# Peptides against a protein of PDB entry 6FRK, part 199

Target 1, 411 residues: chain A of PDB entry 6FRK
Amino acid sequence: NEEVLNAMLKEVCTALLEADVNIKLVKQLRENVKSAIDLEEMASGLNKRKMIQHAVFKELVKLVDPGVKAWTPTKGKQNVIMFVGLQGSGKTTTCSKLAYYYQRKGWKTCLICADTFRAGAFDQLKQNATKARIPFYGSYTEMDPVIIASEGVEKFKNENFEIIIVDTSGRHKQEDSLFEEMLQVANAIQPDNIVYVMDASIGQACEAQAKAFKDKVDVASVIVTKLDGHAKGGGALSAVAATKSPIIFIGTGEHIDDFEPFKTQPFISKLLGMGDIEGLIDKVNELKLDDNEALIEKLKHGQFTLRDMYEQFQNIMKMGPFSQILGMIPGFGTDFMSKGNEQESMARLKKLMTIMDSMNDQELDSTDGAKVFSKQPGRIQRVARGSGVSTRDVQELLTQYTKFAQMVKKM

## One batch from the design tools (peptide; made by RFdiffusion4, then SolubleMPNN)

Design b2_p21_8_s2 (from b2_p21_8, 12 letters changed)
Fold by OpenDDE base, seed 5:
Structure b2_p21_8_s2 (fold): chain B 411 residues (1-411), chain A 21 residues (1-21)
Amino acid sequence: as target 1 above (411 residues)
Amino acid sequence: LEELKKLRELYLKIQEINNEL
């Protein structure tokens, strides 16, 4: 029985190391699981595999819980949130995702770019903020991040913003100059929360990086990015252990909607390859799939309009990346959709929807939308002008619609 | 779950159409 336990623990430890869990944490987990398993209960005919899996799950849940309550913004107050992290961690993208998350929850949210070191940092933030309709502040001429952060925070405080997010300079290396700059910014703006952004794909380096930030700045929250990757997210455990700070959100892709509140149970379930049934249920419930019954009925009748296609594109965009949804289903591996094709597909869908936004009800609700446009070529030119696209782009959409409508008629 | 499968089948068909264009 002890030999069987040790063999199974060795397999679990190997799988956790392959999931980028820190080797020290894996050793500690092995000892904790071995001490928590009653060998006498294993003798009573209980499924030894299920007991070990449950013990491992319970110890991983404890590793993700720092025992500290996550900071939450106070309604009707000005909440200053400072972001810190290395360059390439996804920090700037994550600032925009968090701002958009709070804006969608009805918070008056803004963004400040205090990254003066990276050329085009402000342009990138401005582009992301403008796309999400989030107010932003920054400078093209001011080189002191303390001045920019202070002026931006003061401006947005005076305008009664509730969520003020400050993006700071990220460097490629953990340099003392970066940490000193972060301390100067933190001292000037007096943030209510400091968020460390970490890339999950750095694997075993997560502990050392997270510790270096915590030792220099008062990190109170962690956000883990790039969990859409081959990174199984084991580095997140190292970040929590090193920072003693809760993971508050996860970034699951490059899209602004690829951002979710962190849930411990689903995350650990996914890390163990058990799937994320709870996150799948929540995502299914957020989709309001009941609205799709009427569309499934229309599809069963072989009727498919440009409006029906538009509604389907909206549903796909609301679902987010199907690769993420599939990765939540037990037994569907991450390899089922090539990553590169999905973001490009979402951008294509959004472009197609923008073309359809310039169509009229007669065009959208026609059972033969392509024939409406073929009979009156002036409609293609009108739609192209209205959506700011070429007449070729509208013809490509109509060709796609025609192929789709033919497939629906064969269903 | 069945609706999610149908939406997936629909998305895969859209991707197939996009790859043929």
Scores: peptide ipSAE 0.000, ipTM 0.310, DockQ to the pose 0.154
Fold by OpenDDE base, seed 2:
Parts: C-alpha cells; structure tokens; sequence
Structure b2_p21_8_s2 (fold): chain B 411 residues (1-411), chain A 21 residues (1-21)
C-alpha cells in the first residue's frame, strides 16, 4: 500500500512539475498529502486514486490561499490601483482589461500611463483605452513618472473617478533603479492597492521574480496573465507563495474580454485536468441560457429557423473564445482550436450574422428558410445587396442553415 | 449537462461547416 501511494504521489508530483509548480512547493505538497492520507482508510477498499486526488486538490487550494483577504474597491470612493511588473508580463494590456471590467460594471474608470521608459507606451495605452472608451492620462514630454502619476491621479480625483489605474514602467531585469522609481510613484500617489502582474509562462522563474517585487514594494494583489489554453498555472502558486498576496484576476488571452475574477476551485480543477464544470455552468448561467427553454423546446420538436441560428451565434459570441469553453469541458484537450482558427471562426460568425441582419422576419422565422429563398431567388439578391456580400455568400449561409436544420431534425 | 453537450455538438458542427467552406 505504501509503495502504491508513493508511486501515485510520484506521478502527481511529476505532473505538477510539468505544470511549472515550484519544486519546493511540490516537495511540501507531497509531504502534506502523505501526512493527510490515512493509510488505514486506504486499506478499507476506498478508491486510493480518488483519495489521493482529493488530498492533492485540498493542498493545492491551500497553496493558492495566502490567508489574506483580497482588496476590493469601494463604490462611490476614489480607488487608486497601481500596477507593477516586468516588461512583457502583459501589465499594460492587463491595466486596460481591468479598467474595461470595472467600466462594464458601471464604475467610473480611468487609466494613467506612468511608463516614461518605453517608447510608445503612452500611444499603446491610448489606443487600448480609446478602443474601450476609457478616459486616459499621460504625457509625451514629461519624463518623470512621479509627476505624471501625481498629476493624473489628482486630475481624475477632481473629476470624481472611482477607479484610477496607474500603469508603471516595466523593466527586462530586476534593477534597483526600477524599484526606487516604483517606490517614489507609490509614495506620491498613495495607492489603495498595488497589483503585481505576472506572466504564467515564465514557469520556475515566477517565485524569484514575485519575491523580488514583494521585498521592495508592498504588493497586495496578484494578476496572472497568459493563462490561455496550454498555460501552465503552476507559476500562479509560486506567485502567491512568494508575495503572500491573493490572485484577484486572471488573463486568459489577448482580447480585452479575456479577463476574469480569480476563482480558486475552478483554477485548481483546471490545473489538475479535471475541467472547470463550475466555471462552465457559471458562464452558461451568465449567458442567461435559461431563456433558451423556448429554443430547447423548438430543438426537441426539430424546428430550427434562421432566427434560432442567429440567436445561437449571439450566444456563442457572448461566450467569448469557445476554445476556452471547450477547455473547460473534461476530456477535450486545448488543441481543438488554434487561436488563428478561432478569430477566423468568430469573423465568419459575425459575417453570417451581418447577412441575417439583412433578412426580413418572414425569412428569419420560416421553419424552412432555405425553401423560402429557393422559391424566390430575388430574396438572395436583396439580402446580398443589403449586407454588402455576394449572392454566393448568402447561398453558403443557406447551405449551412440547411445542414443545421437537418441535424436538429435528427436530434 | 445534456444542454451543454448539445450546444457543444452544435458548435463543433458550425466549425465543421466553416472548415468545409
């Protein structure tokens, strides 16, 4: 029994090391799991594999819990959030994602670019902020990040902003000059929260980097970036252990919407390859797919209209990157869609929706939409002209619809 | 879970159709 336990623990430890979990944390976890397993209960015929998996899961949950309550912004107050992190960590992109997240929740949010070191930092922030319709501040002429941060924070405080996000300079290396600059900025603006942004892809370097930031700056929160698909979440555990600070959000891609609040249980479940059934259920519930009772009932009756297809495309678009959703379902590898195929698929869906936006209610609500168009070919030409596409593109849509409607009739 | 499986099957079929085009 002890040999079997040691073999299974070795497999789990190997998988965690392959997931870029720090070797010290893996050793400690092995000891903690071994101490938490009652060998007498394992003798009673309980599923040894499930027991070990549960013990591993419980110890991983403890490793991602710093025992410190996450800072949360107060509504109707001015909340200054300072971002720190290395260049290439996704810090600037994450500032925009966080600003957009709060803006979508009805917070008066703004962005400050205090990165004077990187050429074009302000232009990049301005481009991202403008696309998201987020107010921004920065300078093309001021080289002191303390002046820019102070002026920007004062401006947005006077304008009664609730969320004031300050992006600072990143460096490629841990330089004392960078830490002094960050301390000067922090002292000048008096942030309510300091967020360390960490790239999950740096693997075993996560601990040393996170520790170096925490030893110099009072990091209170962590955001982990590049947790898309194959991203080995093990670096996140190292960041929490080193900073003693909670992960508050994760970045799951390059899009502004590829950003979510950190949830411990789903994250550990995903890290262990158990899938994220809870996060999938939550995401499905956020989609208000409950309004799909009528759709499910239509599908049960083998009825499928162009409008029903349009509503499904809207739901898919609301779900965001479907590769992420597919990766949340157990037994499907992240390899099912290359990022290139996903953007192309979303562009194709949006094109199909634009064609359907040029259809009338009679065409959209017909149980045999393809037959409506086949009986009156002039409808194809009208829709093609209305949507700015070829008659071929409309025929391809109708062919797709027919394939779907036939599939629904077979379900 | 069955509804999620159906939505997934629908999505996979959309992808198959999009890849055939």
Amino acid sequence: as target 1 above (411 residues)
Amino acid sequence: LEELKKLRELYLKIQEINNEL
Scores: peptide ipSAE 0.000, ipTM 0.310, DockQ to the pose 0.108; fails the geometry check
Fold by OpenDDE base, seed 4:
Structure b2_p21_8_s2 (fold): chain B 411 residues (1-411), chain A 21 residues (1-21)
Amino acid sequence: as target 1 above (411 residues)
Amino acid sequence: LEELKKLRELYLKIQEINNEL
């Protein structure tokens, strides 16, 4: 029994190391799991694998809990949120995502660019902020981040902003000069929250990086980015352990809405490859897929129209990136779609929808849409001209529809 | 759960169609 336990724990430890969990945390987890498993309960013929998985899950949940309550903004106050993190961590993008999140929740939100080190940092922030209709401040000429941060915070306090987000300089390396600059900015603006932004893809370096920031600046919150990539998110555990600060949000893609509040259970479930069933249910409920009862009923009757296909493409586009949905379904790894394939797939879906926007109701609502077009080839030419595509593109769409409708009839 | 399974199957079929394009 102990040999079987040790073998299974070795497999779990290997999988956690491959998920970028720090080797010290994996060792500690192994010891805690061994201490938490009742060997007598394992002797009673219970599913040893499920018991070990549950013990591992429980210990991972403890590792992501710093025992500290997350900071939350106070309504009707000026809340200053300072962002810190390395260059390439997704810090600037995450500032915009957080600002957009609070703006959508009805907070008066603004952005300050105090990144004077990176050429074009202010242009990037301005582009993101303008696209999201978020007020912003920064300078093209001021080189002191303390001046920019102080002036921006003062301006937005005077304008009664509730959420004031300050993006700081990120450097490629942990340089003492970066930490001195961050400390000077923090002392000048006196932030209510300091958010460390960490890239999940840096793997085993997460602990050392998170510790270096925490040792210099009073990090109170963590945001983990790039959880849509090959990174299994094990570095997040290292950041929590090093900073003793809660993860408040995660970045799950490149879009401004690819940003969600951190949930412990779904995150650990995803890390273990168990899927995020709760987050999938939440996303499905947000989509009002109750309107899909009518579709499911049509599908049960083997009926599938071009309109039904259009509505499915709309639903898929509302669900977000394909990898996020797949990564939420148990047994579908995050590796199933590269980011390049997602944007291309979304562009393809949007092109197909644009072709269908040039179809009439008779074509869209026909139970045999392909036959309507085959009987009157002039319809293909009309749709092609209306959508600005080739007749071949319309024929390819109809071929796909026919394949899909045949698959639906077999369901 | 059965609705989620059907949505998964539908989604996979749409992905297969998109990968054949």
Scores: peptide ipSAE 0.000, ipTM 0.312, DockQ to the pose 0.121
Fold by OpenDDE base, seed 3:
Structure b2_p21_8_s2 (fold): chain B 411 residues (1-411), chain A 21 residues (1-21)
Amino acid sequence: as target 1 above (411 residues)
Amino acid sequence: LEELKKLRELYLKIQEINNEL
């Protein structure tokens, strides 16, 4: 029994190390799991594997819980949120994602660019903010980040903004000059929350980086970025341990919507390769897939129209990177869709939707759309002209629709 | 789980179709 336990713990420890979990945390977890497992209960014929997995899961949940309640903004107050982190951590993108998240929730949100070090930092923030229709502040001429941050915070406080996000300069490494600048900015603006942004892809460097930031500035929250990549997110455990601060959000891609509140259980399930069924359900529910009950009902009846296909393409486009949703399903590795294939697939879906936008309701709502076009080939020419595509592209779409409709009829 | 399998099969079929294009 002890040999089987030790073998299974060795496999789990190897998987956690391959997930970028810090070696010290893995050792401590192994000891805690060994102490929590009653070997006598293991003798009673309980599924030893499930018991070990449950003990490991409980200990990982404790590692992501700093024992400190996450800071939350107060409605009707001015909440100043300062972002800190290295260059390339996704800090600037994450500022825009957080601003957009609060704006969508009905908060009066704004962005301040206090990054004077990086050429084009303000242009990048301005571009992101303008796309999201978020008010922004910054300077092309002022070089002191303290002045920019102070003026921007004062301006937006006077305009009764509720969420005031300040993006600061990043460096390529931890430098004393960066930490001095961050302290000067923090002292000037008196932020209600300091958010450390960490790239999950830096692996074993997560602990040392997170500690260096916490030792210099009063980090109260962590955001982990690039959890869409090969990074299994084990570095997030190191960040929580080093900062003693909760993870509040995760960045799951490059899109402004690739941002979600941190949930402990889904994250640990994903880290263990158990899949994130709960995050999949939540992401599916956030998509207002109430309209999909009607579609699922139609699919159950073997009915599938060109309109139903169009609505499915809209849903896929709203879901964002569908690779993430697939990566949440147990046994689908992240390797199944390279980022390049996803953008190309989305562009292809958008082209197919543009062809369908040139179809009429009789064509879209027909239970045999392909037969409508085959009986009257002049429809193909009309749709091709209306969408600016070849008659071949329309025939390919109809061939695809026919393959889907046949699959749905067999389901 | 069956609905997720159906969505997966639908998605894989969309991908097959996108790769045939």
Scores: peptide ipSAE 0.005, ipTM 0.338, DockQ to the pose 0.117

Design b2_p21_8_s3 (from b2_p21_8, 14 letters changed)
Fold by OpenDDE base, seed 5:
Structure b2_p21_8_s3 (fold): chain B 411 residues (1-411), chain A 21 residues (1-21)
Amino acid sequence: as target 1 above (411 residues)
Amino acid sequence: EEELKKLRELYLKLQKINDEL
């Protein structure tokens, strides 16, 4: 019995190391699980595998819980949120994602670019903010991040913004000058929350990086990025252990909507390859699948319009990346969608929707939309001009629609 | 379980849609 337990614990430890869980945490977990398993209960014919899995799950949940309540913004107050993290961590993108998240929840949100070190940092933030309709502040001429952060925070406080997000300079290395600059900015703006942004793909380096930030600045929250990658998220455990700060959100891709509140149970279930049933249920509930019943009934009747295709593309974009959603379903392996195709697919869908936004109701609601365009070629030219695309792009959309409408008629 | 089944059916349909695009 002890040999079987040790063999199973070795397999679990190997899987956790392959999931980028820190070797010290894996050793500690092995000892804790071995101490928590009653060998007498294992003798009574209980499913030994389920018992070990449950013990491992329980210990991983404890590793993700720092025992500290996550900071939450206060309604009717100005909440200053400072972002810190290395260059390439996804910090700037995550600032925009968090601002957009709060804006969608009805908060008056803004963004400040205090990254003076990276050329084009302000242009990147401005592009992201403008696309999301988020107010922003920054300078092309001011080189002191303290001045920019202070002026931006003062401006947005005076304008009664509720969520004020400050993006700081990220450097390629943990340099003392970076930490000094972060401390100067933090002292000037007095943030209500400091968010450390960590890339999950750095694997075993997560502990050392997270610790270096916590030792220099008062990190109160963690956001983990690039969980759409090959990173199984084990580095997140190292970040919590090192910072003693809760993970508040996860970044699951490059899209502004690829951002979710962190949930412990689903995350650990996914890390163990058990699937994310709870996150699936939450996404089901967010999607209002009741609105999709009418569409499923139309599809069962072999009716598929350009409007029905548009609504499907909206649903796809609301659901987020299919690879992530399929990877949440138990028994759908991560292999179903090659990573490179998903952003290109989303950009393609968005282009197709922009073409359909230039169509009229007669074109959208026709059961034979392709035939409407084939009978009157002037419609293709109108739609192409309205959407700023080529007539070829509109013809490609109609060709795709025709293939779908034929498939739906065969279903 | 019924919601999960509906979701699976929706995903299978949407996946067929994505595979043919």
Scores: peptide ipSAE 0.000, ipTM 0.240, DockQ to the pose 0.092
Fold by OpenDDE base, seed 2:
Structure b2_p21_8_s3 (fold): chain B 411 residues (1-411), chain A 21 residues (1-21)
Amino acid sequence: as target 1 above (411 residues)
Amino acid sequence: EEELKKLRELYLKLQKINDEL
């Protein structure tokens, strides 16, 4: 029994190390799991694998919990949020994502570019902010980040902004001059929250980097970026351990919507390859996929219309990145779609939906939609003209629908 | 669990659509 436990713990430790969990944390977890597992209870025929997984899960949850309550902005107040982090961490993109998140929640949000070190930093922030319709401040002439940050914060305070996000210079190295600049900015603007942005892909370097920031600047929150399907989430554990600060958000992609509040349980479940069942249920419920019963009933009867296909495409589009959705389902690998294929797939789905928007109810609600079009080829030409596509594109859609409807009939 | 099973079946279908697109 002890040999089996040690073998399973070795596999779990290997998987955690492969997920870029810090070696010290993995050792500590292994000791804590060994102390938490009663070997006598394992003799009772309980699924030893489930028991070890539960013990590992519980200890990972403790490693992600810093024991500190996350800062939250106060409505009707001016909340200054300063971003810090290395160059290439996704800091500037994350500022825009956070601003957009709060704007969508009905907060009066703005962005300040206090990155004077990187040429084109202000133009990049301005482009992102303009695309999201977020007010922004910065300078092309002022080179002191303290002046820019102070003027920008004062301006937006006077305009009664609720969320004031300050992006700072990121450097490639832990240079003392960078930390001095960050301290000067922090002292000048007196931020309500300092957010450290960390790239999850840096692996074992996460601890040393996060610690270097925490030792110099009063980091109160962490945002972990590049938690895409291939990203080893173990760096997040290292960031929390080093900063003693909660992860508040995660960046899951390059799109402005690829940003979500951090949830401990789903994250650990995903890290262990258990999937995110809760987040999947939450997303399903948010989408009002309650119409899935009617769909499932239709599918059980081998009925599938072009409208049913359209509704499913709408559901996919509402759920966001299909790879992320699949990666929430236990047993679906995150490798299911490359990001490039996902945007292309979404564009393809949107094109198909645009073709279907030019169809009439008789065409959409027919249990044999392809036969309706085959009997009256003039319908294909009408739909093609209405949607601005070729007759070939409509025929390809009908071919896809026919294949899918045949698959549904075989279920 | 039954809803999750239904959802998995749905996503497997949608995946097959996407792979054929």
Scores: peptide ipSAE 0.000, ipTM 0.259, DockQ to the pose 0.131
Fold by OpenDDE base, seed 3:
Structure b2_p21_8_s3 (fold): chain B 411 residues (1-411), chain A 21 residues (1-21)
Amino acid sequence: as target 1 above (411 residues)
Amino acid sequence: EEELKKLRELYLKLQKINDEL
């Protein structure tokens, strides 16, 4: 019995180390799980495998809970959020994602670029902000980040903005000059929240990096980025342990919508390869899939139109990267999360939608759309001309639609 | 659970389409 327990714990510990969980945390978890099971085995004839899995899950949940309530912005107040983190952590992109997240929730949001060190930092922020229609502030001439941050915060306070996000300079290393600059900015603007942005792909370095920031600035929140990559997110546990600060959001890709509130249980479930059923349900509910009940009913009746396919492509595009959605379903392996396939898949979906935008309502709403085009080949030429594609591209779309409609009819 | 099963079946179908794309 003890040998079987030790063997299973060894497999779990190996999997956690392969997930970039810090070696110290894995050792501590192993000891805590052993102690918890030794106490529970005294009480119940439960399936030992389920007991071990539950004990491991509980201890992982404790490792991502710092025991501190996450900061939340106050509605109708001015909330200053300062971002700190290394260069390449995704900090600037994450500022835009957070601003967009709050804007979509009906908050008055703005962005300040106080990164004077990186050439083109302001242009990058301006480009992202303009695409998202987020007000922004920065300078091409001012070199003092304290002046830029102070002026920008004052401006947006006077304009009654509710969420004021300040992006700061990053460095490649823990440089004292960076930390002094961050302290000067923090003292000048007096942020309500300091957010440390961490790249999950740095693996075992997560603890040391997170600690270095927390030892210099009052980090109150963590955002973990690049969880769409090969990083299994084990570094997030190290960041919480080092900062004693909650993870508030995760970045799950390159798109502005690839950003979600951190949930402990779904995250640990995903880390263990159990899937994220709750996050899938929440993402499905956020899409207001009330329209999907009507679609599910149509699919049950074996009806599937080109319009129904277009709406599904819109839903996939709104949900974010399809590989991530699949990775949330238990039994879809992590191998689908290869970054290269995702942008290409989204570009393909967008191309298909552009072809369908050149179709008429009779073509889109036909229960046999392929037959409408086969009976009148001149429609293919019209759609091809309207969408700027080849007649072959339209035929490929119709072939894919036909395969899908046949699979729906077999339901 | 039935909605989740239907959703999984839908995603499996969408995946097959995406793999054929």
Scores: peptide ipSAE 0.000, ipTM 0.267, DockQ to the pose 0.107; fails the geometry check
Fold by OpenDDE base, seed 4:
Formats: C-alpha cells, sequence, structure tokens
Structure b2_p21_8_s3 (fold): chain B 411 residues (1-411), chain A 21 residues (1-21)
C-alpha cells in the first residue's frame, strides 16, 4: 500500500511540476499529503486514486490560501489601487480589465498611467480606457511617475472617484531602480491596495519574481495573467507563498472581459487537470446529496415544487459560493457571475428563502405553486407581510419559480 | 453521470434565474 501511494504521489508531483508548481511547494505538498492520508482507510478498499486526488486537492487549496482576507474597496470612499509588476506581465491590460470590472459593478472608476519608461504606455492605456469609456489621466511630456501619479490621484479624488487605479512602470528584469521608483510612487499616493501582476507563463521563475516585489513593496493582492495560454497556473501558488497575499483576480484572455474574480476550487481543479466533472462529483459527494435521489426522481417526472426550489437553494448555500460551482461547469465561464458579486447572489438566495419560509406546506408542496397563489391573491400579501418584503418581491419569486417549473417540465 | 449532468443543468438554470432577479 505504501509503495502504491508513493508511486501515485510521484505521478501527481510530476504533473504539478509540469504545471509550473514550485519544487519546494511540491515537496511540502507531498509530505502533507502523506501525513493526511490514513493508511488504514486506504486498506478498506476505497478508491485509492480518488483519496489521493482529494488529499492533493485539499493541500493545494491550503497553498492558495495565504490566511489573510483579501482587500476589498469601500463604497463611498476613494480607493487608490496601485499596480506593480514586470513589463510583459499584462499589468497595463489588467489595470483596464479591473477598471472595467468595477465600472460594470456601478463603481465610479478611473485609470492613471504613471508608466513613463515605456514609449506608448499612455497611448495604450488611453486606447483601452477610451474603448471601455473609463476616465483616464496621464502625460505625454511629464517624465516623473511620482508627479503623474500624485496629480492624477488628486484630480480623481477631487472628482469623487471611488476606484482610482494607478498603472506604474514595468522593467524587463528586476532592477533596484524599478523598486525605488515604485516606493517613491507608493509613498506619494499612499495606495489602499498594492496589486502585484504576475504572468503565469514564467513558470518556475514566479517564486523569485513575487518574492523580489514583496521584499521591496507592501504587496497586498496578486493578479495572475495569461491563464488562457499553455501556463497551467502553478506559478500562482508560488506567488501566494512568496507574497503571503491572496489572488484576487485572474486574466483568462486578451479581451477586456477575459477577467474574473479568483476562485480557489475551479483554479485547483483546472491545475490538476481534474475535469470540471470530477471536482463537481467530489463536491456533490461531500454535500451528501443522497437526498437528491428523490429530487432527481421528481425532476425525471417533470415535478418541481417551491419546496424543491428551497431545498436547491439550501444545497447551493451549503456548497458555498455559487461562483465556485459554476466555474466548475463547462461552458459557464465566470462571465455569468460578471453581473453579481457572490455575496450579492448569496444575499438574493437568502432573501428568496426568507420569502419561502413565510409560505405554508400547501404552498410549498403544490406541484402548481404559482396557481395556488394566483387563485388566492391574499396568500401573496400574507407571505409578503410574514417575510417583511413587498408583494412585488413575492410575485417576482413566483414568476421565477414558474419559469423554472416550466423548464423542468420540458426536461 | 447523466444525473450529475441534469443537476448541473438545474444549477445553471437556477443561477440564470438568480442573475435575472
Amino acid sequence: as target 1 above (411 residues)
Amino acid sequence: EEELKKLRELYLKLQKINDEL
């Protein structure tokens, strides 16, 4: 059994190294997985492969968690976000992607180009910002990034911008002059968040690069780019380990919308080459969705009640962030979540459940729940009063239930 | 696998509903 475990762990370690995971992290993971696997449970005839995969998955999840809460912008404040990273990391493009993300969320967002080193940096930022209709600041003549950053931050603070993104100069290599310039800019603008942008395609160099930035600048967040290419993203683990900072977003392409909030579970699943299916199977099995046999049977019969919908919302809430589940479903890119914050989606689900908590068993268990409410409109008013919501909110829930029940009947 | 596919399609539909709300 130990020889089989060691052979399988060797294959997993090889695959992780081929995924650009740092050799030190792979060694640590191997030791942690060996310590976490109960050899007695492996003797019981359980699928040893699945157990090892689950143990590896769990330890990779821990490696992506820096144990610190990600910085989040405060609504109604001027949040200054400084970007740092090497030239070619996708930093400038990522500034525009982040600005566009917050703008789509209804934040008053702007961009500042403090990259004076690269010829055409301001033109590139201006082009991206103009295409996305994002306000921008920069200079064609000012050579001091401190002046540009300070003037731009002051301007946009005075105009009551909520998200002020500052793009800084990159270099081709780690140079002391770059770090001095970054420190001068950071001291002048006093950013609320410093975002390190890392190219996932640099592989084993991710640790050394991320460490060099963290040793010089108070990096508080990481964004990983070029996860659409041949890079399996293992370098992201190295960045988290070196910076002790959470990955907040990932870049998944060249388009301004190829940008998503970082999700640990889908990312680790993709890194392991666990098909979206296996991670979902494991998550479904962890949830003891054994109670879903009865639901699946009802769905096979085209039956769907308000109670069945409530139970599904409970299951979604137990699964954790709905975005993690969706990111595990092929063809549902994170674009689907681009309209809502995960917390907002969970708050919406909780609101819908609170409305259903004010329904009676006859209303919940009816195969035609919407018709029960349509026949007796006084039920809508009772439920609305009981849940502290408007009659409109109850009608919207019933409309959504009706759409869903019609889709189930067509299944 | 078919049951998991149906469950996925269900969750997708539920989310589409939640995003339309």
Scores: peptide ipSAE 0.000, ipTM 0.267, DockQ to the pose 0.122; fails the geometry check

